Peptides against a protein of PDB entry 5T59. Designs and how they scored, part 59

Target 1, 112 residues: chain A of PDB entry 5T59
Amino acid sequence: TTPTMQSTSLLTEHLGYPPISLVDDIINAVNEIMYKCTNAMEKYLMQRNIIGKKDFSDEIKIGTAKLESLLENSVDKNFDKLELYVLRNILSIPSDLLEENRFRLLHHEKLV
Target 2, 90 residues: chain B of PDB entry 5T59
Amino acid sequence: EHIRFQRLVQVCNKALEESIRKLQSWEKIHECFPNYGQTREGIENLTVCQQQVIKLWSNLSRVEFDAIFHERSIEEKLNQLDDLINKARS

## One batch from the design tools (peptide; aimed at target 1 V23 I27 K77 R88)

Design b2_p28_6_s3 (made by RFdiffusion4, then SolubleMPNN; from b2_p28_6, 14 letters changed)
Fold by OpenDDE base, seed 4:
Structure b2_p28_6_s3 (fold): chain B 112 residues (1-112), chain C 90 residues (1-90), chain A 28 residues (1-28)
Amino acid sequence: as target 1 above (112 residues)
Amino acid sequence: as target 2 above (90 residues)
Amino acid sequence: SVSEKTLARIEEIEERLKKNLPPKKYVP
C-alpha cells in the first residue's frame, strides 16, 4: 500500500509524529551501531597490531575499512527494504478504510 | 489480532540479521586480513574480534531499537491501529 | 507536506535499491 495524504495525516495524528520519523530513528540508530562496531573492531585489532616483530597496523586499518564497507553495503540494502516495508505495510491504512467512516472513527477514538 | 508490531519487530530482526551476515563469514573476515590471518595469534585475535563485534551488534541493536520503540510508543500505537482497523471491519 | 516527503522517500529508496547506491542518512 502506497501512502497517501489521507493515510499519512491520519497516521501522523495517531502516532503523534510522521511515520517516516520512526524509520529515521531506526536508520540513524543502525548506522551509529554499525560504525561503533567497526570502530571497536579496529581498536581491538590495533591493540594487537604487532605479532612477533611485524607490525600489521596498516593491514588492520585497510582490512577494517573493507569490512566496514561490506557491512555498510549490507546495512544500506537491508534497511532500505525495511523502510519500504514499514512505510507500505506496517504504518499504513487499508485503502478500503480510507473513507469517512474510518476518519470519523480515528477522530472519535482520540477524543474519547 | 495485533500483528503490526510483531511485523515491525520481525522485519527489524531480519534486517539486522541479514546485515551482519557478511561479518559472520570467517572467509570474508580472513580475506580482509590476509597476512595477519596467516599467523596463529592473528587468527586468534580475528576470531575473538569477530565474535565480539557480532555480540556488540546484537546488544547495541537490541538496546537502541527497544529505546526507539519505547520513545515512540510504537507497540501501543500499532496495537491501537490494529484495533481500529479491526473495529472498522466489524 | 509530510505526505509528499513520505512519497519522495519511497521513491528515493526505490531508486537506490534499483541502482544499488548507498542510502542517504537522515538526521533530524
Scores: peptide ipSAE 0.588, ipTM 0.940, DockQ to the pose 0.553
OpenDDE base, seeds 1, 2, 3, 5: peptide ipSAE 0.588, 0.586, 0.584, 0.585; ipTM 0.940, 0.939, 0.940, 0.939; seeds 1, 2, 3, 5 fail the geometry check

Design b2_p28_6_s4 (made by RFdiffusion4, then SolubleMPNN; from b2_p28_6, 15 letters changed)
Fold by OpenDDE base, seed 5:
Structure b2_p28_6_s4 (fold): chain B 112 residues (1-112), chain C 90 residues (1-90), chain A 28 residues (1-28)
Amino acid sequence: as target 1 above (112 residues)
Amino acid sequence: as target 2 above (90 residues)
Amino acid sequence: SESEKTLERIKKIEERLKKNLPPEKYVP
């Protein structure tokens, strides 16, 4: 179901925050986690950058950057799908509840 | 009866699992470090690194997502929403 | 409005995915 002004308002009132705020929290969190992971990889490998007489620092930096890009692309795609699903199917109000009589029920529960 | 929060958890887990899938591929990891990965010691380091990052991903996501869900009281709110919907349809 | 913002977000996401994804239920 596509969000409407009425459904968004009702959900905001019910949740105490706009539905997109939850999604924003999730997206921000996973992005932070993603960069923490890639940073950890780089740091770990950079502490082990010399094998024998060879210094692999440049390769490590390039390689970790590539992995970051791969992860970033995957995160973006999968969490875009998640965002759509949450907004359409989880944080949504069925159309039958948007009728006048059902609307009163939601308000009644809030006030009582 | 209560289905929305369960679905939220499911889709979050799915997104997290699908996102980390590329890093679970040893081939993908090795391809990023072609010369480093040709050494015995390099392979060992990459192996440990891969395992650690996957664990870090899992642990951080669990902690952070649980915190979000708690701070937003989303389980309670979604359960209430389910109840309202079910009541209205009764 | 928040509703308008939400709709715009959905639109942007759909464009990024290069696909108009219809609402669907999750099946494990």
Scores: peptide ipSAE 0.591, ipTM 0.934, DockQ to the pose 0.224
OpenDDE base, seeds 1, 2, 3, 4: peptide ipSAE 0.584, 0.584, 0.590, 0.593; ipTM 0.934, 0.934, 0.934, 0.934; seed 4 fails the geometry check

Design b2_p28_7 (made by RFdiffusion4)
Pose (drawn by RFdiffusion4):
Structure b2_p28_7 (pose): chain A 112 residues (1-112), chain B 90 residues (1-90), chain P 28 residues (1-28)
Amino acid sequence: as target 1 above (112 residues)
Amino acid sequence: as target 2 above (90 residues)
Amino acid sequence: ARREEIREAYEEGDAATLEAIEEELEAE
């Protein structure tokens, strides 16, 4: 289903937070991990940048950064689909409820 | 009957697996370090990275998301939502 | 930029903009 304002309004009430807030926590979380991993990988190699008698510091900085940017694209790509797949299929509303008052059951839930 | 939350787990894992796939390929890893990877020790060091980074990627994301799913009680909100639409359709 | 557009389209309930964004993602 395509998201609507009633679903955003109703789901915000049921959840206690807008449906997007969960998605923010995910995207924001994976990004932090992405950089935590690349930074950890660069330091592991920088203290191993000299093999034999040659110094590969330059190659490592370029390689670690060249990898980081490829995840920035792949992650931004794959988590936007998540941002879409979730708001359409998980935090979703059918027609059965907004055509004939979903308000009854949510109000009914909070009370009885 | 409780089907929507398991989906949330499926879709999160699905996004992560695709997010890291290019790093599971030794080829693309060596492309970023061509000269460094032509040394024995370089090959050994790069192997330690991709296998540990992947493990770190899987673990950090697993722990946080399980935590996020807890702080927002999403498993329950969705189980309440799944079994609630059924009561409505009935 | 895409997230901002998705948020705006989502707040507006604009199905066409969301479908266009999906098509752009699939093309990549």

Design b2_p28_7_s1 (made by RFdiffusion4, then SolubleMPNN; from b2_p28_7, 9 letters changed)
Fold by OpenDDE base, seed 4:
Structure b2_p28_7_s1 (fold): chain B 112 residues (1-112), chain C 90 residues (1-90), chain A 28 residues (1-28)
Amino acid sequence: as target 1 above (112 residues)
Amino acid sequence: as target 2 above (90 residues)
Amino acid sequence: SRREELRQAIAAGDAETLDKIEEELEAE
């Protein structure tokens, strides 16, 4: 299904927040985790940047940046897919239920 | 009967797993550190680093996503949604 | 960005655009 104004409103009422807010939390979290991971990688390797007489600091910085980019691309793709799926298939209301009956059920449950 | 939360967890896990997949490739890691990875110590460091990053990714995502789900009460809300939908169709 | 386009399409209920984006994502 595809989100509509009606479904979004109903879900917002049900959830107590807009459906997109959950997705935002997820995406923000994974982005934070991503950079924590790459930062940890860089720090770990930078503490081990000298092997023998060679200083690999520059290579480590460049390499870590490349890995970060690789991870960014993958995260973006996969969590865009996730966003679509969640909003279309999980946080969704079947179109046949976007009628008075569904609304009444939600309203009734809230009042009980 | 309750399927939405399960699906949420599944798709989250799938996204996380697929996102980290390339970092699980030793070849990809080594390519980023071509000279460093030609040394014994470098290989060892990269190996440990790779493992640690993957573990960190897994652990942080688990903790953070669980926190989100809890704060948003999403399991309860999705279960209720399932129930409401099922009730409407019955 | 793709994400912004996605968000706009979601807000607008634009199923066609969303379907297109899904196809693009699967193609990558």
Scores: peptide ipSAE 0.577, ipTM 0.951, DockQ to the pose 0.766
OpenDDE base, seeds 1, 2, 3, 5: peptide ipSAE 0.571, 0.575, 0.575, 0.573; ipTM 0.950, 0.950, 0.950, 0.950

Design b2_p28_7_s2 (made by RFdiffusion4, then SolubleMPNN; from b2_p28_7, 10 letters changed)
Fold by OpenDDE base, seed 4:
Structure b2_p28_7_s2 (fold): chain B 112 residues (1-112), chain C 90 residues (1-90), chain A 28 residues (1-28)
Amino acid sequence: as target 1 above (112 residues)
Amino acid sequence: as target 2 above (90 residues)
Amino acid sequence: SRRKEIREAVAAGDAEKLDKIEEELEKE
């Protein structure tokens, strides 16, 4: 089923927060994790930047940046999909519950 | 009977798994460090680095997502939603 | 942004738009 403004309001009341807030938390978390991972990678390699007599610092910086970009693109895509799915299919209210009688039931149950 | 939270967990795991897929490719890693990866030590370092990053990704995501789910009481809320829906349809 | 587009479509209940976005995401 497809969410509506009404369903969003009802879900907000039920959850105590807007559905998108959960998604925001998830996305913010994964982004933070992503950069922690790439930062850790860079630091690890930069501590090992010299092999023999050659300094690979520049290559490491460029390489880690490339990997970060790659990961960013993947994260963006996959979590856009996640957001869409969650909002459409998980944090949703079936249309039958949006009818008058069912609407009253939801409010009644929430208040009791 | 309760399905929504399970689906949430599943979709989160899927997104996480698909997101890290590229970093699981040694070829992708190596191509970013073409000269560094031509050395024995470089290969070793990259290998360890790759493994550590993947583990870090997995561990952090588990901890952080669980924290989010807890803070948002999402399992309870989604279960309640399922119950309401089921009740309404009974 | 795609995120904004998704959220707007959700808020509007625009199933067709959401379907299109899903299709685009799948193609990437």
Scores: peptide ipSAE 0.661, ipTM 0.954, DockQ to the pose 0.780
OpenDDE base, seeds 1, 2, 3, 5: peptide ipSAE 0.656, 0.656, 0.661, 0.659; ipTM 0.953, 0.953, 0.953, 0.953

Design b2_p28_7_s3 (made by RFdiffusion4, then SolubleMPNN; from b2_p28_7, 12 letters changed)
Fold by OpenDDE base, seed 4:
Structure b2_p28_7_s3 (fold): chain B 112 residues (1-112), chain C 90 residues (1-90), chain A 28 residues (1-28)
Amino acid sequence: as target 1 above (112 residues)
Amino acid sequence: as target 2 above (90 residues)
Amino acid sequence: SRRAEIRAAVAAGDAEKLDAIEKKLEEE
């Protein structure tokens, strides 16, 4: 089943917010977490940047940046998948429920 | 009976797990620090760092996602949706 | 962006587009 404008409206009414708002929350959260993680990694290693009197600060900065990029790419891909799945399969209304009689049921429940 | 919220949790966990997979690879970590990782102390630091980051990722995501789900009352709403669908089909 | 594309396709109810996006994501 593919979401429609009608289903989105109904779900918004049911949820009290648009379905994409939930996805936005999730994506925003993971992005924040991602950068907290990469920042923590950089900070941790930068506190340990000197080994044998050799300063690895530059390598650490470059390396953590590379890891950040890897993580960013992975997060983007996987949470795009998540968004698609959630919107299509979780926050969705089956077509049979969009029929007139079923539609009334949704509205009736809201009014009760 | 109630399946949507379970699926939501599952796909969230899957996305989180898949996202952090690259950082779980020691090879990926090491290749980013080729010289640093050739030192004993560097290896030790990277090992600890890797473990801590993964833990931080897991802990923060759990806390934040649970908060989101709570604030959005999504379990209740999805359960209601399941009930509506099941009722309509019965 | 892919995100925008997904959302646009959802809003439009474009199953074919969504399927295409999904396929692309799975291939990555």
Scores: peptide ipSAE 0.655, ipTM 0.954, DockQ to the pose 0.797
OpenDDE base, seeds 1, 2, 3, 5: peptide ipSAE 0.651, 0.651, 0.652, 0.652; ipTM 0.954, 0.954, 0.954, 0.954

Design b2_p28_7_s4 (made by RFdiffusion4, then SolubleMPNN; from b2_p28_7, 9 letters changed)
Fold by OpenDDE base, seed 3:
Structure b2_p28_7_s4 (fold): chain B 112 residues (1-112), chain C 90 residues (1-90), chain A 28 residues (1-28)
Amino acid sequence: as target 1 above (112 residues)
Amino acid sequence: as target 2 above (90 residues)
Amino acid sequence: SRRDRIREAIEKGDAETLEEIEKELEEE
């Protein structure tokens, strides 16, 4: 089923927060992790930037930046898929529960 | 009976796995460091670096996602949602 | 952004837009 504004309201009441807040937490977390990973990689290699008599600092900086971009693109794509799936299929209320009698049931469960 | 939280975990894992896949490619790593990777020491350093990054990715994602799920009580909430749906359809 | 489009479509219940976005994501 496809979510609606009504389902968002009901889910917000049920969860105690809007559904998108969970997705935001997930996306923010993975972005932070991503940059921690790329930063760690750069630091590790920069500590090993000289091989023999050659300084590879510039190549390391450029290379790590390229890998960061590659990872960013992959994260963006895959977590857009995740967001779509979660909001459409997991954090959703079937249409039959959006009817008046079902709505009352949800409120009743909350109040009892 | 309870399916939503399981699906959430599955899609999170899938997204994480697919996201890091490119970094698991030695060819992709080497292409970013064409001259550095032509040296023995460079290859060794890149190999260790690649492994460490993948491990860091895995460990941090596990810890952070579990924390999010706990703080949001999402397993309980999704189970309750499943129960409500099942009850309404019974 | 694609994220904004997804969220907007979710809020509006626009299944067709979501399917289009899904197709775009699969083709990348």
Scores: peptide ipSAE 0.724, ipTM 0.956, DockQ to the pose 0.743
OpenDDE base, seeds 1, 2, 4, 5: peptide ipSAE 0.721, 0.722, 0.722, 0.722; ipTM 0.956, 0.956, 0.956, 0.956

Design b2_p28_8 (made by RFdiffusion4)
Pose (drawn by RFdiffusion4):
Structure b2_p28_8 (pose): chain A 112 residues (1-112), chain B 90 residues (1-90), chain P 28 residues (1-28)
Amino acid sequence: as target 1 above (112 residues)
Amino acid sequence: as target 2 above (90 residues)
Amino acid sequence: SKTEEMLEKLLNGEVSEEEIEEAEEFFS
C-alpha cells in the first residue's frame, strides 16, 4: 500500500513515534558503522604501509577512501529501498480499515 | 500469523547483505590496492581486512538493530498490528 | 531529514513508479 496521512497519523499514535523515526535510527546507525569500519581498516594498513623497503602510504589513503565512497553509494542505494519497502509493506495500512474506521480499534486498544 | 516483524528482520538483513557485497569480491579489493596487493605481505594484510571488516560489519549492525528493535518495541507493535488487522477482517 | 522528505514525496506521489517497483522487487 501507498502511505497516507491517516496511516502516518494513526501509526504515529500506535507506535508512539512516526514511522520514519525507526528508519532514521537504521540509516543513521549503518552509516556510523560504515565509517567505523573504513577508519578501522585504514589504520590497520597505515601501520603496515611499509613492506620491504617501499612506502605505500599514498596508495592506502586513496584505496581506503576509494572504498568508502563505494559504500556511501551502495548503502544510500540499498537503504533508500528499505525506507520505501518498509513504509509501503511493513508500516502499512490496508483499505479495510481506513474505509471503515480504524479509529475504533486503536481507541479500543488503548482502553479495554 | 505473526508475519510482519519477521519481514522487518528480512528486509534489514537483505539491505545489509547487498550493502557489503562489493567488498566480498577479492577482485575489487585488489583494484583499490594494485601495487600494494602485488606483494606477498600486502596480499596477507588485505585478506585480514576484508574478512575482519565483514565480520565487524555484520556484528555491529546485528547488535544495534536488535537494540533499536528493543528500544522501540517494534516486534510487539507489529505483532499487535498483525493480529489486529486479522480481528478487523473477521 | 531525508526520511521526512521521502515520506513527503510518497504522500505527494513524487516518488517515481520505477523506484517503487525496484524497491518492491528488490526485497521480494

Design b2_p28_8_s1 (made by RFdiffusion4, then SolubleMPNN; from b2_p28_8 with K2R T3S E4Q M6L E17Q E24D E25S)
Fold by OpenDDE base, seed 1:
Structure b2_p28_8_s1 (fold): chain B 112 residues (1-112), chain C 90 residues (1-90), chain A 28 residues (1-28)
Amino acid sequence: as target 1 above (112 residues)
Amino acid sequence: as target 2 above (90 residues)
Amino acid sequence: SRSQELLEKLLNGEVSQEEIEEADSFFS
């Protein structure tokens, strides 16, 4: 189900942090990993930029940038979907638990 | 019974796998280095580079995501959420 | 953050049903 202010609040209480914080961690991590990968690729190839007396440095820089862009687009697309899915289907509270009596259950369990 | 954490892991894995799919294509790699990849040594370098970057992607993502899940205690929290939902529906 | 922005869009109903269904189908 689509998150609401109520479900977000309840999940925040349950998790100890807002649900979006987990998603933020995931997305930040994958972006960091992405740039580490592309940086490693560029460095590896730049250390091998001369072949047959020809310097391929410019091509390597351009090529690596293209791959980075390709990866960025893919990461953005897939992890935007991930965010939607996680917030709606994983970090979600069904409507029956959003009722007043079920709300008490969450509080009761927390206090026990 | 407990389904949410498993789903979280599954969707994370799929997103990671789909994100790196393009880099798994030799053709895509070669297209980015058209002249470099016309040399024997260039092909060798690109091949190693491709393999290593994919491994790096896989290894880093595993380590980092596991760390996140641990730091956020998400398995426990999602299991508890499942239990609460199941209890409410019983 | 980007994630926060997406969440706000989702909360405000600015995310299309098609996008939601696409995400659901993608991870099904």
Scores: peptide ipSAE 0.668, ipTM 0.953, DockQ to the pose 0.914
OpenDDE base, seeds 2, 3, 4, 5: peptide ipSAE 0.667, 0.668, 0.669, 0.666; ipTM 0.953, 0.953, 0.953, 0.952; seeds 3, 4, 5 fail the geometry check

Design b2_p28_8_s2 (made by RFdiffusion4, then SolubleMPNN; from b2_p28_8, 8 letters changed)
Fold by OpenDDE base, seed 1:
Structure b2_p28_8_s2 (fold): chain B 112 residues (1-112), chain C 90 residues (1-90), chain A 28 residues (1-28)
Amino acid sequence: as target 1 above (112 residues)
Amino acid sequence: as target 2 above (90 residues)
Amino acid sequence: SRSEELLQKLLNGEVSEEELQEADDFFS
């Protein structure tokens, strides 16, 4: 189900943080990992940029940039889908439960 | 029945796997280094680099995502959410 | 953030049903 202000509020109360915060953590992490990977690749190859008296530094820089772009596009695509799925199917409250009963359950759990 | 956390792990894994899929292709790697990859040493370097990057991707993602899940107590929270929903429907 | 931007689109109904279905199909 598509999130609403009500479900977001309820989930925030339950989680102790807004649902989007978890998604943010995940996406930020994968982006950080992505750039660490591409940076490591560039550094590794740049340390091996000369072969047979030919300097491939320019090609390495361009090539790693291309790979970074490919990876970046893929990450964006897949994790946009992930965000949509998580918010609608995992960090979600069924619409039939977005009533007074759900509120009572959360309050009861906090008091016990 | 607890289902949400397992689903979260599954979708995270799939997103990670699909994101790195193109880098697992030697052809895609080679295309980015057309002249470098025409040399023996270049091929060797690219091969090692590809393997290391994939391993780094896998290892870092595992560690970082587990840390996030722990810090956010998401397994417990999602299990509780499942329980609350099931209880409400009973 | 990018995530928050997408969330706002989702909340505002600016994400197409096709895109939502694609996400569901992708992970289901």
Scores: peptide ipSAE 0.755, ipTM 0.957, DockQ to the pose 0.887
OpenDDE base, seeds 2, 3, 4, 5: peptide ipSAE 0.754, 0.754, 0.756, 0.754; ipTM 0.957, 0.957, 0.957, 0.957; seed 4 fails the geometry check

Design b2_p28_8_s3 (made by RFdiffusion4, then SolubleMPNN; from b2_p28_8, 8 letters changed)
Fold by OpenDDE base, seed 5:
Structure b2_p28_8_s3 (fold): chain B 112 residues (1-112), chain C 90 residues (1-90), chain A 28 residues (1-28)
Amino acid sequence: as target 1 above (112 residues)
Amino acid sequence: as target 2 above (90 residues)
Amino acid sequence: SRSEELLQKLLNGEVSQEELKEADEFFS
């Protein structure tokens, strides 16, 4: 079920925050984690940048950047899907509950 | 009876798993470090690095997502939503 | 935010049915 202004309002009242806020928290968290991971990878390898007589610092920086880009693209793709799914299938109100009688019921249950 | 929170957890896990899947590929890792990975020490370092990153990803995501769910009281709220819907349809 | 932008697209019907189906199938 595609969200509407009505469902968003009802869910906001129920949750105490807009549904999108939860999604924002999730997406922000995974992005932060992503950069922590890539940063850790770069640091680990840069501490091991010299093997024998060769310095692989440049290759490590480029390689880590490539992996970061790959991860960024994957995160964006998967969590865009997540957002769509969550808003339509999890943080959603069935259409039958958006009718006048059911709307009153939701308000009544919350206030009682 | 209560299904929404379980679905949320499942969806988050799936998204996290699919996002890190590329880094789980040794071929993908190696191709980013073609010369470094031709050395014995390089292979060893990349192997350890790959394992550590995947563990870090999994551990951080678990901790952070659980914190979000707790702070937002989302399990309770989604359970209540399920109950409201079920009650309305009964 | 990026998330809010996608929400607005969803609300406005700017997200294709194919994208919606793909999301549903991905997690189902």
Scores: peptide ipSAE 0.752, ipTM 0.957, DockQ to the pose 0.888
OpenDDE base, seeds 1, 2, 3, 4: peptide ipSAE 0.754, 0.752, 0.752, 0.753; ipTM 0.957, 0.957, 0.957, 0.957; seeds 1, 4 fail the geometry check

Design b2_p28_8_s4 (made by RFdiffusion4, then SolubleMPNN; from b2_p28_8, 10 letters changed)
Fold by OpenDDE base, seed 5:
Structure b2_p28_8_s4 (fold): chain B 112 residues (1-112), chain C 90 residues (1-90), chain A 28 residues (1-28)
Amino acid sequence: as target 1 above (112 residues)
Amino acid sequence: as target 2 above (90 residues)
Amino acid sequence: SRSEELLQKLLEGKVSEEELQEADDFFS
């Protein structure tokens, strides 16, 4: 069920925050984790940049950047899907509950 | 009876797993370090690095997502939502 | 934010049915 202004308002009242806030937290967290991972990878390899008589610092920097880009694209794709799915199937209110009678029920349950 | 929170956890896990899948590919890792990965030590370092990154990804995501879910009381709220819906349909 | 922008598109019906179906299929 595609969210509406009505469902968003009701869910905001129920949750105490807009549904999108949860999604924002999730997406922000995974992005932070992503950069922590790539940073850790670069640092680990840069501490091991010299093998024999060769310095691989440039290759390590470029390679890590490529992996970061790959991960960024994957995160964006997958968590865009996640957002759409969560808002439509998890943080959603069935249409029958958006009717006047059911709307009153939601308010009643919250206040009692 | 309560389905929404479990589903939330499932889809989060799926998104996380699919996001890290490319880094789980040795071929993808190696192609980013073509010369470095031709050395014995380079291969060893990349292998350890790959394993550590995947573990870091998994551990951090678990901790951070659990914290978010707790701070937002999302399990309780989604359970309540399930209950409201079920009650309305009964 | 990026997330809010996507929500806005969703609310306005600007997200294609194909994209919505892909999301559903992905997590099904």
Scores: peptide ipSAE 0.751, ipTM 0.957, DockQ to the pose 0.893
OpenDDE base, seeds 1, 2, 3, 4: peptide ipSAE 0.750, 0.750, 0.751, 0.750; ipTM 0.957, 0.957, 0.957, 0.957; seeds 1, 2, 3, 4 fail the geometry check

## One batch from the design tools (peptide; aimed at target 1 K77, target 2 R7)

Design b2_p29_1 (made by RFdiffusion4)
Pose (drawn by RFdiffusion4):
Structure b2_p29_1 (pose): chain A 112 residues (1-112), chain B 90 residues (1-90), chain P 29 residues (1-29)
Amino acid sequence: as target 1 above (112 residues)
Amino acid sequence: as target 2 above (90 residues)
Amino acid sequence: EEFEEEWEEMEELREEEEEWLEERKEERE
């Protein structure tokens, strides 16, 4: 199902937060991890940048950054599909409820 | 009957597995360090990275998301939503 | 298999709603 304003309004009330706030916590979280991993990998190699008698510091900075940017694309790509797949299939509304008052059951839930 | 939350776990794990796949390939890893990877110690060091980075990637994401799912009670809100649409269709 | 097919359809929708996703990215920054 395609998202609507009633679903956003109703689901915001049922959840206590807009449906997108959960998606923000996920995307924001994985990005922090992505950089935490790359930074951890660069330092592991920089203290191992000299093998034998040669210094590969330049190659490591380029390699670690060349990897980081590839995840920035792939993560932004795969988590936008998540941002879509969730708002359409998980935090979702059928027609049975907005055609004939979903308001009854949510109001009914908060009370009885 | 409770089916929507398990989906949220499936879609999150799905997104993560695809997000890291290019790093599971030793080839693309060596492409970023071609000269460094042509040394024995370089090959050993790069192997320690991709195997540890993947484990770190899996673990950090697994812990946070389980935490985010807790701070927002999403498993319950969705279980309440799954069993509620059923009561409505009935 | 159904899930994978639905997931692949998300790529088409991602391309169609690219501007909206970019606005959302800017909001998150």

